# Peptides against a protein of PDB entry 6MBK: the designs that were tried, part 216

Target 1, 240 residues: chain A of PDB entry 6MBK
Amino acid sequence: GFEMVNFKEEGFGLRATRDIKAEELFLWVPRKLLMTVESAKNSVLGPLYSQDRILQAMGNIALAFHLLCERASPNSFWQPYIQTLPSEYDTPLYFEEDEVRYLQSTQAIHDVFSQYKNTARQYAYFYKVIQTHPHANKLPLKDSFTYEDYRWAVSSVMTRQNQIPTEDGSRVTLALIPLWDMCNHTNGLITTGYNLEDDRCECVALQDFRAGEQIYIFYGTRSNAEFVIHSGFFFDNNSH

## One batch from the design tools (peptide; made by RFdiffusion4, then SolubleMPNN)

Design b2_p26_3_s4 (from b2_p26_3, 11 letters changed)
Fold by OpenDDE base, seed 2:
Structure b2_p26_3_s4 (fold): chain B 240 residues (1-240), chain A 26 residues (1-26)
Amino acid sequence: as target 1 above (240 residues)
Amino acid sequence: SRLDEWLARHVPVLHDFTPLPDISDY
């Protein structure tokens, strides 16, 4: 019912190949295709994860390292997905001086500075870990771990991480959702849910889409400032 | 609504807007 398309201005997106009705289940992604904290634990990163308290405490950082390890692995199952990710982001970590100066007049500046500080500190910490920890020796990023790599990975995670249930539904974990996250975003309602019985993410159409139209989804409700900080998106109608 | 009934049978998938953590306490 849809196809992947590279839109010149928006990057990769999904286009309807047939008419899709509002509330129709048009897209589902099984757990096995997701990049999750669990898949990170089960990857080459697993031994290091098991011995680093920060990776254990911070699922988003674990996902960032998982993403970097898989990117550096030519035979990774997720290579096709990773190749669809932007090389740069409109997140604060990529802001130039003029963009930062513009934000100085807003409350968002504190969050921007926090992101810079936190990212730099995380990079410095993990650079040392990767250089010194025995379980880091087998990581494909061992000799290729730059700040730019880390900035990209955390920005990818910040813009695309989702809360999903664990397989048993007992807890919440973090996931990158391939195919689904190729949808560009519009204002609306949450139309994505996890089906625990079938162990898959399911997305129903927010509205009618005609064949040939781009399919949009909704990220969720937050302030425009929060969207800028975490996703680089401004929604004029986010009156919240 | 039909959408509400569907959502009631699913765990909502939500984007996580948690900022990058300060690791200074770790």
Scores: peptide ipSAE 0.531, ipTM 0.904, DockQ to the pose 0.878; fails the geometry check
Fold by OpenDDE base, seed 4:
Order: C-alpha cells, then structure tokens, then sequence
Structure b2_p26_3_s4 (fold): chain B 240 residues (1-240), chain A 26 residues (1-26)
C-alpha cells in the first residue's frame, strides 16, 4: 500500500500506492526486523556489550555501535535499511562554524557544546576500547572507527531511536524501526504502537491518504517521550 | 475512540528524545 519515494523538498518518504483510510493498519514491522538493544546483544557486538558498562547502561550508545557494526558488515541483514539512512544530518554535531557562531547568541549554544563535548568524550573512550578490548578484535569496525563514523551513528540513533517494549513487555528498550522511520513527521496523535501479542510495531493511518499522497506520521513530542519515561507506561499498568 | 481502543491494546511507540549522555561519571 506504499512505496519509498524521494520527495523534492522533504527527501525520502513513504507514498501511498492506494487509498488508505484513517486508522487503517497500513504498516507493521516485526521485532525481528528492528535494530534493538537486544539485537545488539545478539550480534557481533554482544561479547563487548557484556563487558562494557557504558554499552550496558546507555542503550542509545549500544544502538550506535550496533549500527556501525552492521554497516561495516557486508552481509548484514540491515544493509538495505542502513543504505537508506542519511550520510549526514542537520543535527548540532554537523553544524558549520557559522551556524555555531549564530547559536552563540542563543540559549541553545550550551546544549550544542554539551553534545560536542559528550560525543567527543564517548568517541575517545570507545576508540580506546575498540583498540584494546579483546572482544573488540572481531568487530568489523576495528580498523575503521573514526569520529565521523561515530558522529554519524549517534546522530542516526538520536534522530531515529524509539521506545518499544521488551519481548516480555516488562521493560522499555530502544529500537530503530526500518521502513517506518522513512515516514516524515506531521503534527497529530500517536498512531504507532507495539503489539506484544504479535510481537510487532504497528502503525495506523493518522488520516485518510489518497493514492499518490505522502504518508505522514506523528512520532511524538519531547513532552510525550518524557511522560512515557517518567510514568513507566507499561502494558500491565495501562488502566486505560 | 477507535484509536483510543487500539492504543489500549498497544504500547505506544514514541521517539526517544534523550540527549547524548555524559560519560564522565563512568
């Protein structure tokens, strides 16, 4: 019911190939197709993950390394997905000097500098880990781990990471959701949910889309994400 | 609403806006 299209102004997105009705389940992605912290643990990164406290504590960093490992793996299942990812991002880590200078007049500058500092520190740490840790020897990125690689990976994760339940629904984990994350964003309501019974991410249409129209989704606001994180939105506690 | 009923059977999938962590404490 949809196809990937490169739109002139918005870049890649999904276009309806037929009429899609509001609230119609038009897209689903089984867990096995997601890049998750769990898939990272089960990958070539798993041995290192099991021994590195930062990877264990910081799921987003784990996803970034998972993404890098899979990108560096020619036979990775996720190669088709990874190839759809931007090579560069409009995130602070990619700002040019002039953009940073402009931001110096804004309150955002502190957050930008924080991102730079944190990313640089993470890279330095993991560069050493990759070079020295025994379990890093088998990582396909060992001989090709640059700051640019890391910047790309963390930017990919920061822009695309989603909260999903673990398989047993007991916890929240992080996931990149292939194909679904090709949808460009619009204002609206959350129409993406995880179906634990079928173990898949499901997306229902926010509105009617006619054949040939771009499909937009709402993936949340910062406030919504914070609410979920703080409220412990778990299936068992959902009294709604 | 139908959407609410659907959401009641799902765990909402939300973008995670968590910033990059400071690993200085590690």
Amino acid sequence: as target 1 above (240 residues)
Amino acid sequence: SRLDEWLARHVPVLHDFTPLPDISDY
Scores: peptide ipSAE 0.506, ipTM 0.896, DockQ to the pose 0.604; fails the geometry check
Fold by OpenDDE base, seed 3:
Structure b2_p26_3_s4 (fold): chain B 240 residues (1-240), chain A 26 residues (1-26)
Amino acid sequence: as target 1 above (240 residues)
Amino acid sequence: SRLDEWLARHVPVLHDFTPLPDISDY
């Protein structure tokens, strides 16, 4: 098996409690444990989702709101997972002024500014929606929806969202994968797949891990993600 | 390979690196 460990430099990760062999199925997460666009639709957010075009069009935003609603719900099934999430992220939305100034001399500045602008616009829009929409009155975040909340939620989603098939396998949807996403990342091959027959995410070991070693996974590169989006399948030789 | 056989039975799960879009487009 494995256990959650707080590593000094890497934060939370998974450590093997026994020897795990390469290509061994060591971890699986059933759909019912995932935070998905579908679970968002089936939650307290569902009525608002059904009435808001942006939530419907943008699964990542739907996940962000789902995450916020569940965080604000003491009895949420996902509380144990949510409590493992970082309170802050090393993403552009959390950059200090000096970091942004440094990036002004780089090409990355445009992406940073875009992210700030987009996030601010989204927050402003949804703040108004939450204040005025009848279906928002049932949301646990109704009276507590700050930019910091939104920034955290979207950063959580951006750093952890994964593409998985819908239950019927007909489409791709977005999911947060509890437990699995606690693995720190390394370069390698994609060893995580969705088993439609058993309706679960499955992860096979990238390499041998001895008892006591940290388990690393490869969740893809941007190029791999783009390749899958375009081709529908990942190939090992795709690099960024 | 064993991995290839496994992949044949799975839909690859990939992190989605797509940034949040500008909602002004909607």
Scores: peptide ipSAE 0.536, ipTM 0.907, DockQ to the pose 0.611
Fold by OpenDDE base, seed 5:
Structure b2_p26_3_s4 (fold): chain B 240 residues (1-240), chain A 26 residues (1-26)
Amino acid sequence: as target 1 above (240 residues)
Amino acid sequence: SRLDEWLARHVPVLHDFTPLPDISDY
């Protein structure tokens, strides 16, 4: 029903290989294929996670480290997914000096500086943890944990993390959703939901898509400024 | 709508826009 395509202006996206009707369930992703806080806990990161209060408290950071560990693991189940992720992002952590200077004239600068500060502090903390903590010795990133790695991982998570229910539906957890997150964003309605009975993420088509058309989804509501800061997306007609 | 009925049977999957945390709070 769809294929991954590199679109010139938008990068990787999904293209319909057949006509897809509005509200048609065209894409589903079982929990076992998701990168979640739970999968992080069950990975090589698990022992460290169990002993680090920051990883336990901050699911997005746990996902970032999970992503880094899996990226550094040649036999990772998620290698095909990870290889589709951008190597760089249009997020503030990747802004050039001139872009940051431009933002100094805007209200967004506070959030940008906060992001820089927080990311730097996190990196410094975890650099020390990775160097000194006994359970970090088995991490595949032990000898290759750079700021650039961390910047990439947190940017990947920040742009792609989703709220999904836990398996029992009792809580919300964070997940990266392979294949689904290849859909580029558009304004519209939420058409992605989690089916707890089948334990899978399900996406229904926002509109009719003809064979050969790019499939767009709606990730959620934000201002354009917030999208630029947190996701790198920008839409002229983004109505809050 | 059909979409509303479908959504009623699903937990909406939402992008999490939570900013990166300040670890100094811990």
Scores: peptide ipSAE 0.519, ipTM 0.902, DockQ to the pose 0.827

Design b2_p26_4_s1 (from b2_p26_4, 13 letters changed)
Fold by OpenDDE base, seed 3:
Structure b2_p26_4_s1 (fold): chain B 240 residues (1-240), chain A 26 residues (1-26)
Amino acid sequence: as target 1 above (240 residues)
Amino acid sequence: VDVSSFATNGIPREIPLIEEVKEALK
């Protein structure tokens, strides 16, 4: 019912191939297709994960390394998804000096600096881990782990991570949702939820879409300060 | 590509149960 298209001005998005009615289930992603903390544990990263306290404590970092390992694996199941991800981001981790100076006049500056410092510290820590830990020898990134790699992975997770229920519904975990996260954003209501019975993420249409129209979803509301910190841009029509 | 996913390292998007979504849309 949809296809990936490169739209003018907006970049890649999803276009309807048929008429879609409001509230119609048009997109679903089974758990097995998600990149999760669990899939990270079950990957080549598993042995290192089981012995590193930081990976165990911070699911977002686990996902970042999962992305890096899969990107470095030519036969990875997620290669088609990874290839759709931006090579660079407008997040604070990529800010130039002039952009940082502009933010100094805002209340967001403290969080921007904190994010930058934390990411740098994490890289330094894991660089040492990858160089010295026995289980790191099996990682495809063993001989190629740069700050640019880590910055990209962290930014990818930061901008795309979701909290979903575990398979049994007893806890929550973190996940990247391929294909679904290609939808561009519009104002509206949340139309994405997890179906535990069928074990899949489901998205229903926010409104009627005619064949040939771009499909938009609502990801939530953020303040301008939050946009800068989490998305790297200001939105003029943001009411917050 | 989703330019404004509104996710963060500290505050991921919370995906509710689909039943809750359907109820909220009524």
Scores: peptide ipSAE 0.575, ipTM 0.868, DockQ to the pose 0.257; fails the geometry check
Fold by OpenDDE base, seed 5:
Structure b2_p26_4_s1 (fold): chain B 240 residues (1-240), chain A 26 residues (1-26)
Amino acid sequence: as target 1 above (240 residues)
Amino acid sequence: VDVSSFATNGIPREIPLIEEVKEALK
């Protein structure tokens, strides 16, 4: 029903291969295909996760390291997904001088500085952990863990992390949703939800899409500044 | 290390239950 396409200005997105009707379930992603805190715990990162309180306390960092470990693993199940991720982001961690100057006139500047400082501190901490912790020896990133790596992973998670229910629906956890997060953003209503019965993330069409049209979804209400900070998007004529 | 010093860099998207989504779209 759809295919991944590289659009000129928008980057990778999804294009309909057939007519899709509004509210039609056109995309679903089973839990087993998601990158979650749980999958991180069950990966090569598991032993370190079990010993590091920060990884345990901060699911986003756990996901970041999960991404890095899987990226460094040629046979990773998620290689096809990881290959679709941007190599760089339009997030504050990648801002150039001109972009920072632009933000100086906004309230976002404090958040930018905070992100930068926090990320740097996290990197410094985990660099030491990776170098010294016994359970880090088996990590594929053991001898290759740069700030650029960490910045990329953090930015990937920052822009793509989702809160989904646990399998039993009793709690929430963090997840990256492959394929689904390839949809570019448009104004509208939330059309993505989790189906606990079938244990999958489901996306229904926001509108009718004809074959050959790009499929857009609404990722939520955010200001352009917030989108830049958290999603790496800048939506023209954002009504929110 | 004080975990509180490592603030989150992004706000996760909250994915609702699909039943809620379908209801909201009616």
Scores: peptide ipSAE 0.557, ipTM 0.839, DockQ to the pose 0.867
Fold by OpenDDE base, seed 2:
Structure b2_p26_4_s1 (fold): chain B 240 residues (1-240), chain A 26 residues (1-26)
Amino acid sequence: as target 1 above (240 residues)
Amino acid sequence: VDVSSFATNGIPREIPLIEEVKEALK
């Protein structure tokens, strides 16, 4: 019912291949296709994860390293997904000096500087871990772990991470949701939920879409500043 | 390592249960 298309101004998005009615379930992603903290633990990163307190404490960093490991693995199941990800982002970690100067007059500047500082510290820490920890020797990124790599991975997770229930629904975990996260953002209502019975993320249509129209979803209410910081989106009609 | 110094890497989107979504759209 949809296809991936590279739109001129918005980049990659989803286009309807048939008419889709409002509230129709048009897209679902089973848990097995998600990149989660659990899949990270079950990957080549697992042994290091089990020994590093930061990876254990911060699921977003675990996802970042999971993403890097899979990117560095030619036969990774997630290669098709990874290839759809931007090579750079509009997040603070990619801001130019002029953009930072512009933000100095805003409340967002403190968060921007915090992200820069924290990301740099994280990189320094994990660079040392990767170079010295025995369980890091088998990682495909062992000999290729640059700040640019880490910045990309962190930004990818920052813009795309989701909190979903665990399989048994007893707690929450973090996940990247392939294909679904290719939808561009519009104003509206939340139309994505997790179906525990079928163990999949389900998206219903926000409105009617005709064949050939781009499919938009609402990712949540945030200020433009918050979207820049967390999602890299600008939306003029954002009432917040 | 102070884990609190690492906390600024974005806010995850909270994906609700699909039942909650369907109820809210009613």
Scores: peptide ipSAE 0.564, ipTM 0.839, DockQ to the pose 0.816
Fold by OpenDDE base, seed 4:
Structure b2_p26_4_s1 (fold): chain B 240 residues (1-240), chain A 26 residues (1-26)
Amino acid sequence: as target 1 above (240 residues)
Amino acid sequence: VDVSSFATNGIPREIPLIEEVKEALK
């Protein structure tokens, strides 16, 4: 009921190919298609994950490395998804000097600087890990791990990571949700939830969409500054 | 590297259970 389209001003998004009614389940993504901390543990990254305290403690970083490993793996199941991801982001890690200077008068500047410093430190740490740890030897990124790679992966996760229930519903984990995360943002209500019975992420329509219309979803309430920092979005009519 | 220095890599979106979503949309 939808297709991927490159919209002129908004970039890639989803367009309805038929009329979709409000609250209609139009999109679902089974757990097996998600990139999760668990899938990271079960991937080529698994051995390193099992021995690195940072990967274990920081699920977002685990996802970042999972993303990098899968990107570097020609036979990765997630190649089609990864190819849809932006090559660059509107996150602070990609800000130019003028953009940073503009934010100096805002409280957001502290988060920007923090991201710069933290990301640099993380990169330095993991560069050493990848070069020296025995379980990193078979990682497809072993011989190609640049700051740009890490910046991209971190930004990808930063903008797209979701907290979902584990399979048994007893805990939560982190996940990237392919296809679903191509939806552009609009104001409204949360219409995405996890269906534990069917073990899939489900998205119902926020409103009626006619065939040919772009499908928007609401990713949550944040200020524009927070969206820029954490999601790379900017919404003019954001009431927050 | 101190784990505390890793806290600014975005805030995950909390995906609720679909039942909660449907209830909230009523």
Scores: peptide ipSAE 0.559, ipTM 0.839, DockQ to the pose 0.787

Design b2_p26_4_s2 (from b2_p26_4, 11 letters changed)
Fold by OpenDDE base, seed 4:
Order: C-alpha cells, then structure tokens, then sequence
Structure b2_p26_4_s2 (fold): chain B 240 residues (1-240), chain A 26 residues (1-26)
C-alpha cells in the first residue's frame, strides 16, 4: 500500500500506492526485522557486548555499534535498510561553525556542546576497545573505525531510536524500526504502537491518504529546537 | 569507567502498545 520515494525538499519518504483510510493499519514491522539491543547481542558484536560495561549500560551505543557492524557486513540482513539511511544528518554533530554560533543565544547550545564532548569521549574510548579487546578482533569495522563512522552511527540512533517492549512485555528495549522510520513527520497524534500479540510494530494512518500522496506520521511533541537536537529536522507548524 | 560521563541527548521515542494508541484515537 506504499512505496519509498525521494521527495523534493523532504528527501526519502513513503507514498501511498492506494487509498488509505484514517486509522487503517497500513504498515507493520515484525520484531525480527528490527535492529534491537537484543539483535546486537546476538550479532558479531555479541561477544564484545558481553564484556564491555558501556555497551551493556547504554543501549543506544550498543545500537550504534550494531549499526556500524551491520553496515560493514556485506551479507547483513539489514543492508537494504542501512542503505536507505542518510549519509549525513542535520544533527548538532554535523553543525558547521555558523550553525553553532546561531544556537549560542539559545538553551540548545548546552546540549550541542554536551553532544560534541560526549561523542568525542565515546569515540576515543571505543577506538581503544576495538583496537585492543580480544572480542573486537572479528568486528568488520576494526580496521576502519573513524570518528565520522561513529558520528554517523550515533546520529542515526539519536534520530531513529525507539523504546519498545521486550517479547514478553516485561521490560523495554531500544530498537530501530526499518521502513517505518522513513515516514516524514507531521503534526497530529501518535499512531504507532507495538502489538505484543503479533510481536510487531504497527502504524495506523493519521488521516486519509489518497493514492499518490505522501504518508506522514507524528513522531511526538517536541519543540523545533528539540527536533533539531534529537531528530535532525525542523517542522514549521510544530505546535509545541 | 563512569557511565555518566558518556551521557548524551539520546532520548528514544516511546512506542506505546497499539491498544493504547487505538484507545487514544477512539
């Protein structure tokens, strides 16, 4: 009922191939297709994950490394998804000097500086880990782990990570949701939820969409500044 | 290693249960 399209000005998004009614379940992503902390643990990253306290404590970083490992793996199941991800982001880690200066008059500048500092620290730490840890030897990124790689992965996770329930619903975990996260943002209500019975993320239509129209979803209420920081995009009609 | 020193603005979106979504939309 939809297709990936490169829209002018908006980049990649989803376009309806048929009429979709409001509240219609038009998109679902089974757990098996998600990139999660659990899938990271079950991947080539698993042995290192089991030995590194930071990866264990920070699921977002685990996802970042999972993303990098899978990107570097030619036979990765997630290659089709990874190839749809931007090569660069509009997140603070990619800001130029002028953009940073512009934010100096806002409270966002503190978050920007924090991201710069923390990301640099993380990179330095994990660079050493990757080079020295025995369980890192088999990682496909061992000989190619640059700050740019890490910045990209962190930004990818920062903009796309979701908290979802575990399979048994007893806890929460972090996940990237392929295909679903291709939807561009609009104002409205949350229309995405996890279906534990069928073990999948489900997205219902926010409104009626006609065949040929771009499908938009609402990712949540954030200020434009928060969107820039966390999601890397700006929404003019954000009511927050 | 102090994990707190690695803290950054990694705030995930909270995906609710689909039942809650449907209830809110009704």
Amino acid sequence: as target 1 above (240 residues)
Amino acid sequence: VDVSSFATNFIPREIPLISEVKEALS
Scores: peptide ipSAE 0.512, ipTM 0.859, DockQ to the pose 0.865
Fold by OpenDDE base, seed 2:
Structure b2_p26_4_s2 (fold): chain B 240 residues (1-240), chain A 26 residues (1-26)
Amino acid sequence: as target 1 above (240 residues)
Amino acid sequence: VDVSSFATNFIPREIPLISEVKEALS
């Protein structure tokens, strides 16, 4: 009922191939297709994860490294998804000096500087870990781990990470949701939820979409500053 | 290892249960 399209102004998005009615379940993604902390633990990153306290404590970093490892793996199941990700982002880690100066007049400046500082610290830490830890030898990024790589991965996770229930529903975990996260954002209501019975993420249509129309979803209420920090874009109709 | 020194402002999207979504949309 939809296809991936490169739109002129918005980049990649989803376009309806048929008429979709409001509240119709048009998109679902089974857990097995998600990039999760659990899939990271079950990947080549698993041995290092089990020995590194930071990876264990920070699921977002685990996802970032999972993303990097899979990107560096030609036969990765997630290659098609990874290839759809932007090569760069509008997140603070990519801000130019003038953009930072603009933000100095906003409350977001402290968060921006914090992101820069902490990301740099993380990179320095993990660079050393990758160079020295025995379990890092099997990582495909062993000989290719640059700050640019890490910045990209962190920004990818920052803009796309989701909190979903574990399989048994007893806890929450972090996940990237392929295909679903290709939807561009619009104002509205949350129309995405997790179906534990079928173990899949389900998205219902926010409104009626005709064949040929771009499908938009609402990713949640944030200020424009928060969208810049966490999603990498501004939205004028954002009321938060 | 002081994990707090590595903390960044990462706020993931909270995906609710689909039943909650349907209830809210009804």
Scores: peptide ipSAE 0.515, ipTM 0.863, DockQ to the pose 0.883
Fold by OpenDDE base, seed 5:
Structure b2_p26_4_s2 (fold): chain B 240 residues (1-240), chain A 26 residues (1-26)
Amino acid sequence: as target 1 above (240 residues)
Amino acid sequence: VDVSSFATNFIPREIPLISEVKEALS
C-alpha cells in the first residue's frame, strides 16, 4: 500500500503505508486508466483528431489537447489525476529571465529557443483551428484556449509522456500514467514495465521501503540539462 | 501542413515489457 503525500521539497509523491520489499509489485495501472492517444481519439477530441493532420501526426500534441479537454470537463474520469498535476512547471517554457541567462552559457539555450518558437507556432495554429473548425465547437475549451493553457498542457505531456505498447503489442503509443508518475525520481534501475497479458503498467520496488518512507523510482538516465528541459528539475546525484 | 515545423524536443520515456524489466533485475 501507498498514499499520496505532499512532501516539502519534492512536492507530491508516494509514501509507503506498509513495508514493501525490493522487486515487489506494489503499483499497477490498467490501460483503461491511462490517458493515451487512443483515449484522446475516443474522447470529445475524436472528431477534430480525425480531421487534423498535426494531431494525427503528433501524439504528444494529441495528448496535450486530450489533457486540456479533460481538465475542462468537470465530470472527466481523469479529474482526480489532473488535480494532482502541477499548475506550473519549471520547464523552459516557464523560465524567468535569470533562468534563461543561466542557460545562455549552455548548449541547451538553442533547444530552449526552439521549444519557445515551436510551442508558440503550435498554439497559433491550433488557436485558429479551434476558432474555425466545425468539430472544435464541441470541445469544452472552445471559448477558453489561451497560450497559458497550451503551455501547461504541453509541459505536462513533456514531463510525463511515456511510450507504451498498444493493446495488441504490435506498436507503441503515447500515454500518461496516472498514480505511477506521482513517484519522485532517484538513481537506480528501471523497475516499470508493461504487462501485456494483464494489460497494465507494472512497477516493482527498486529497493526495500519501510512503512512511512517515500517511494522513489528511476525514470531513466538523463543529463541535468535534459532533466531541466524535459522534467523541470536537476538531479544532484545524476551521473550522466 | 509541415509537421516538421512543429517538432519539439519531446522525448517520451520508453516503458519496456515487464518481462524484460524482471529479467534485467534478476
Scores: peptide ipSAE 0.511, ipTM 0.857, DockQ to the pose 0.875
Fold by OpenDDE base, seed 3:
Structure b2_p26_4_s2 (fold): chain B 240 residues (1-240), chain A 26 residues (1-26)
Amino acid sequence: as target 1 above (240 residues)
Amino acid sequence: VDVSSFATNFIPREIPLISEVKEALS
């Protein structure tokens, strides 16, 4: 098995509690435990989702509101997961003036400004929706929807969203994968896939891990600029 | 409402099928 540990300098991660062999299936997350667009539709957000074109068209925004609604619900099934999420992020939405200025010398600056502008516009739109739409009255965030709330939710989704198959495998949907996304990143090969037969996300070990060692996975190849934009960090061993 | 005006540059991770992963690791 494994356990969640707060590592020095790296924050939360997973540590092996026994020896794990390379390619061993050590972690799996059934669909029912995922936060998906479908679970959002089946939640208190469902009625509003059914009547708002933007929520319907943008699964990432649907997930953001799903996170906000569940966070505001003391009895939410996902409370344990939500409590593990950072309260703040190092994504562009949180950048100070000096950080933005530093990026002006990079090709990422256009994307940074676009992300900021779009997020602000989305907030303004949904603030009005929450204030005026009848189905918003049942949302736990009805009386407390700030830009900071929205920024947090969007950043959480941005850094953690995954594209997975639908239950029947005919389409793709967006999902947050609890527990799995606690793994810290290292260089290597993709070792996570979806098992449609068992309807679960499966992760196999990238290498041998001894009991007591931190378990790392490879989330994909990205440049440092892409990591800043999408993950909010730089990775020293990144070849790009 | 112009939905395109709300587009973000967020790129989700694509999770392949586990069979493809195992094949690539073999």
Scores: peptide ipSAE 0.511, ipTM 0.857, DockQ to the pose 0.892

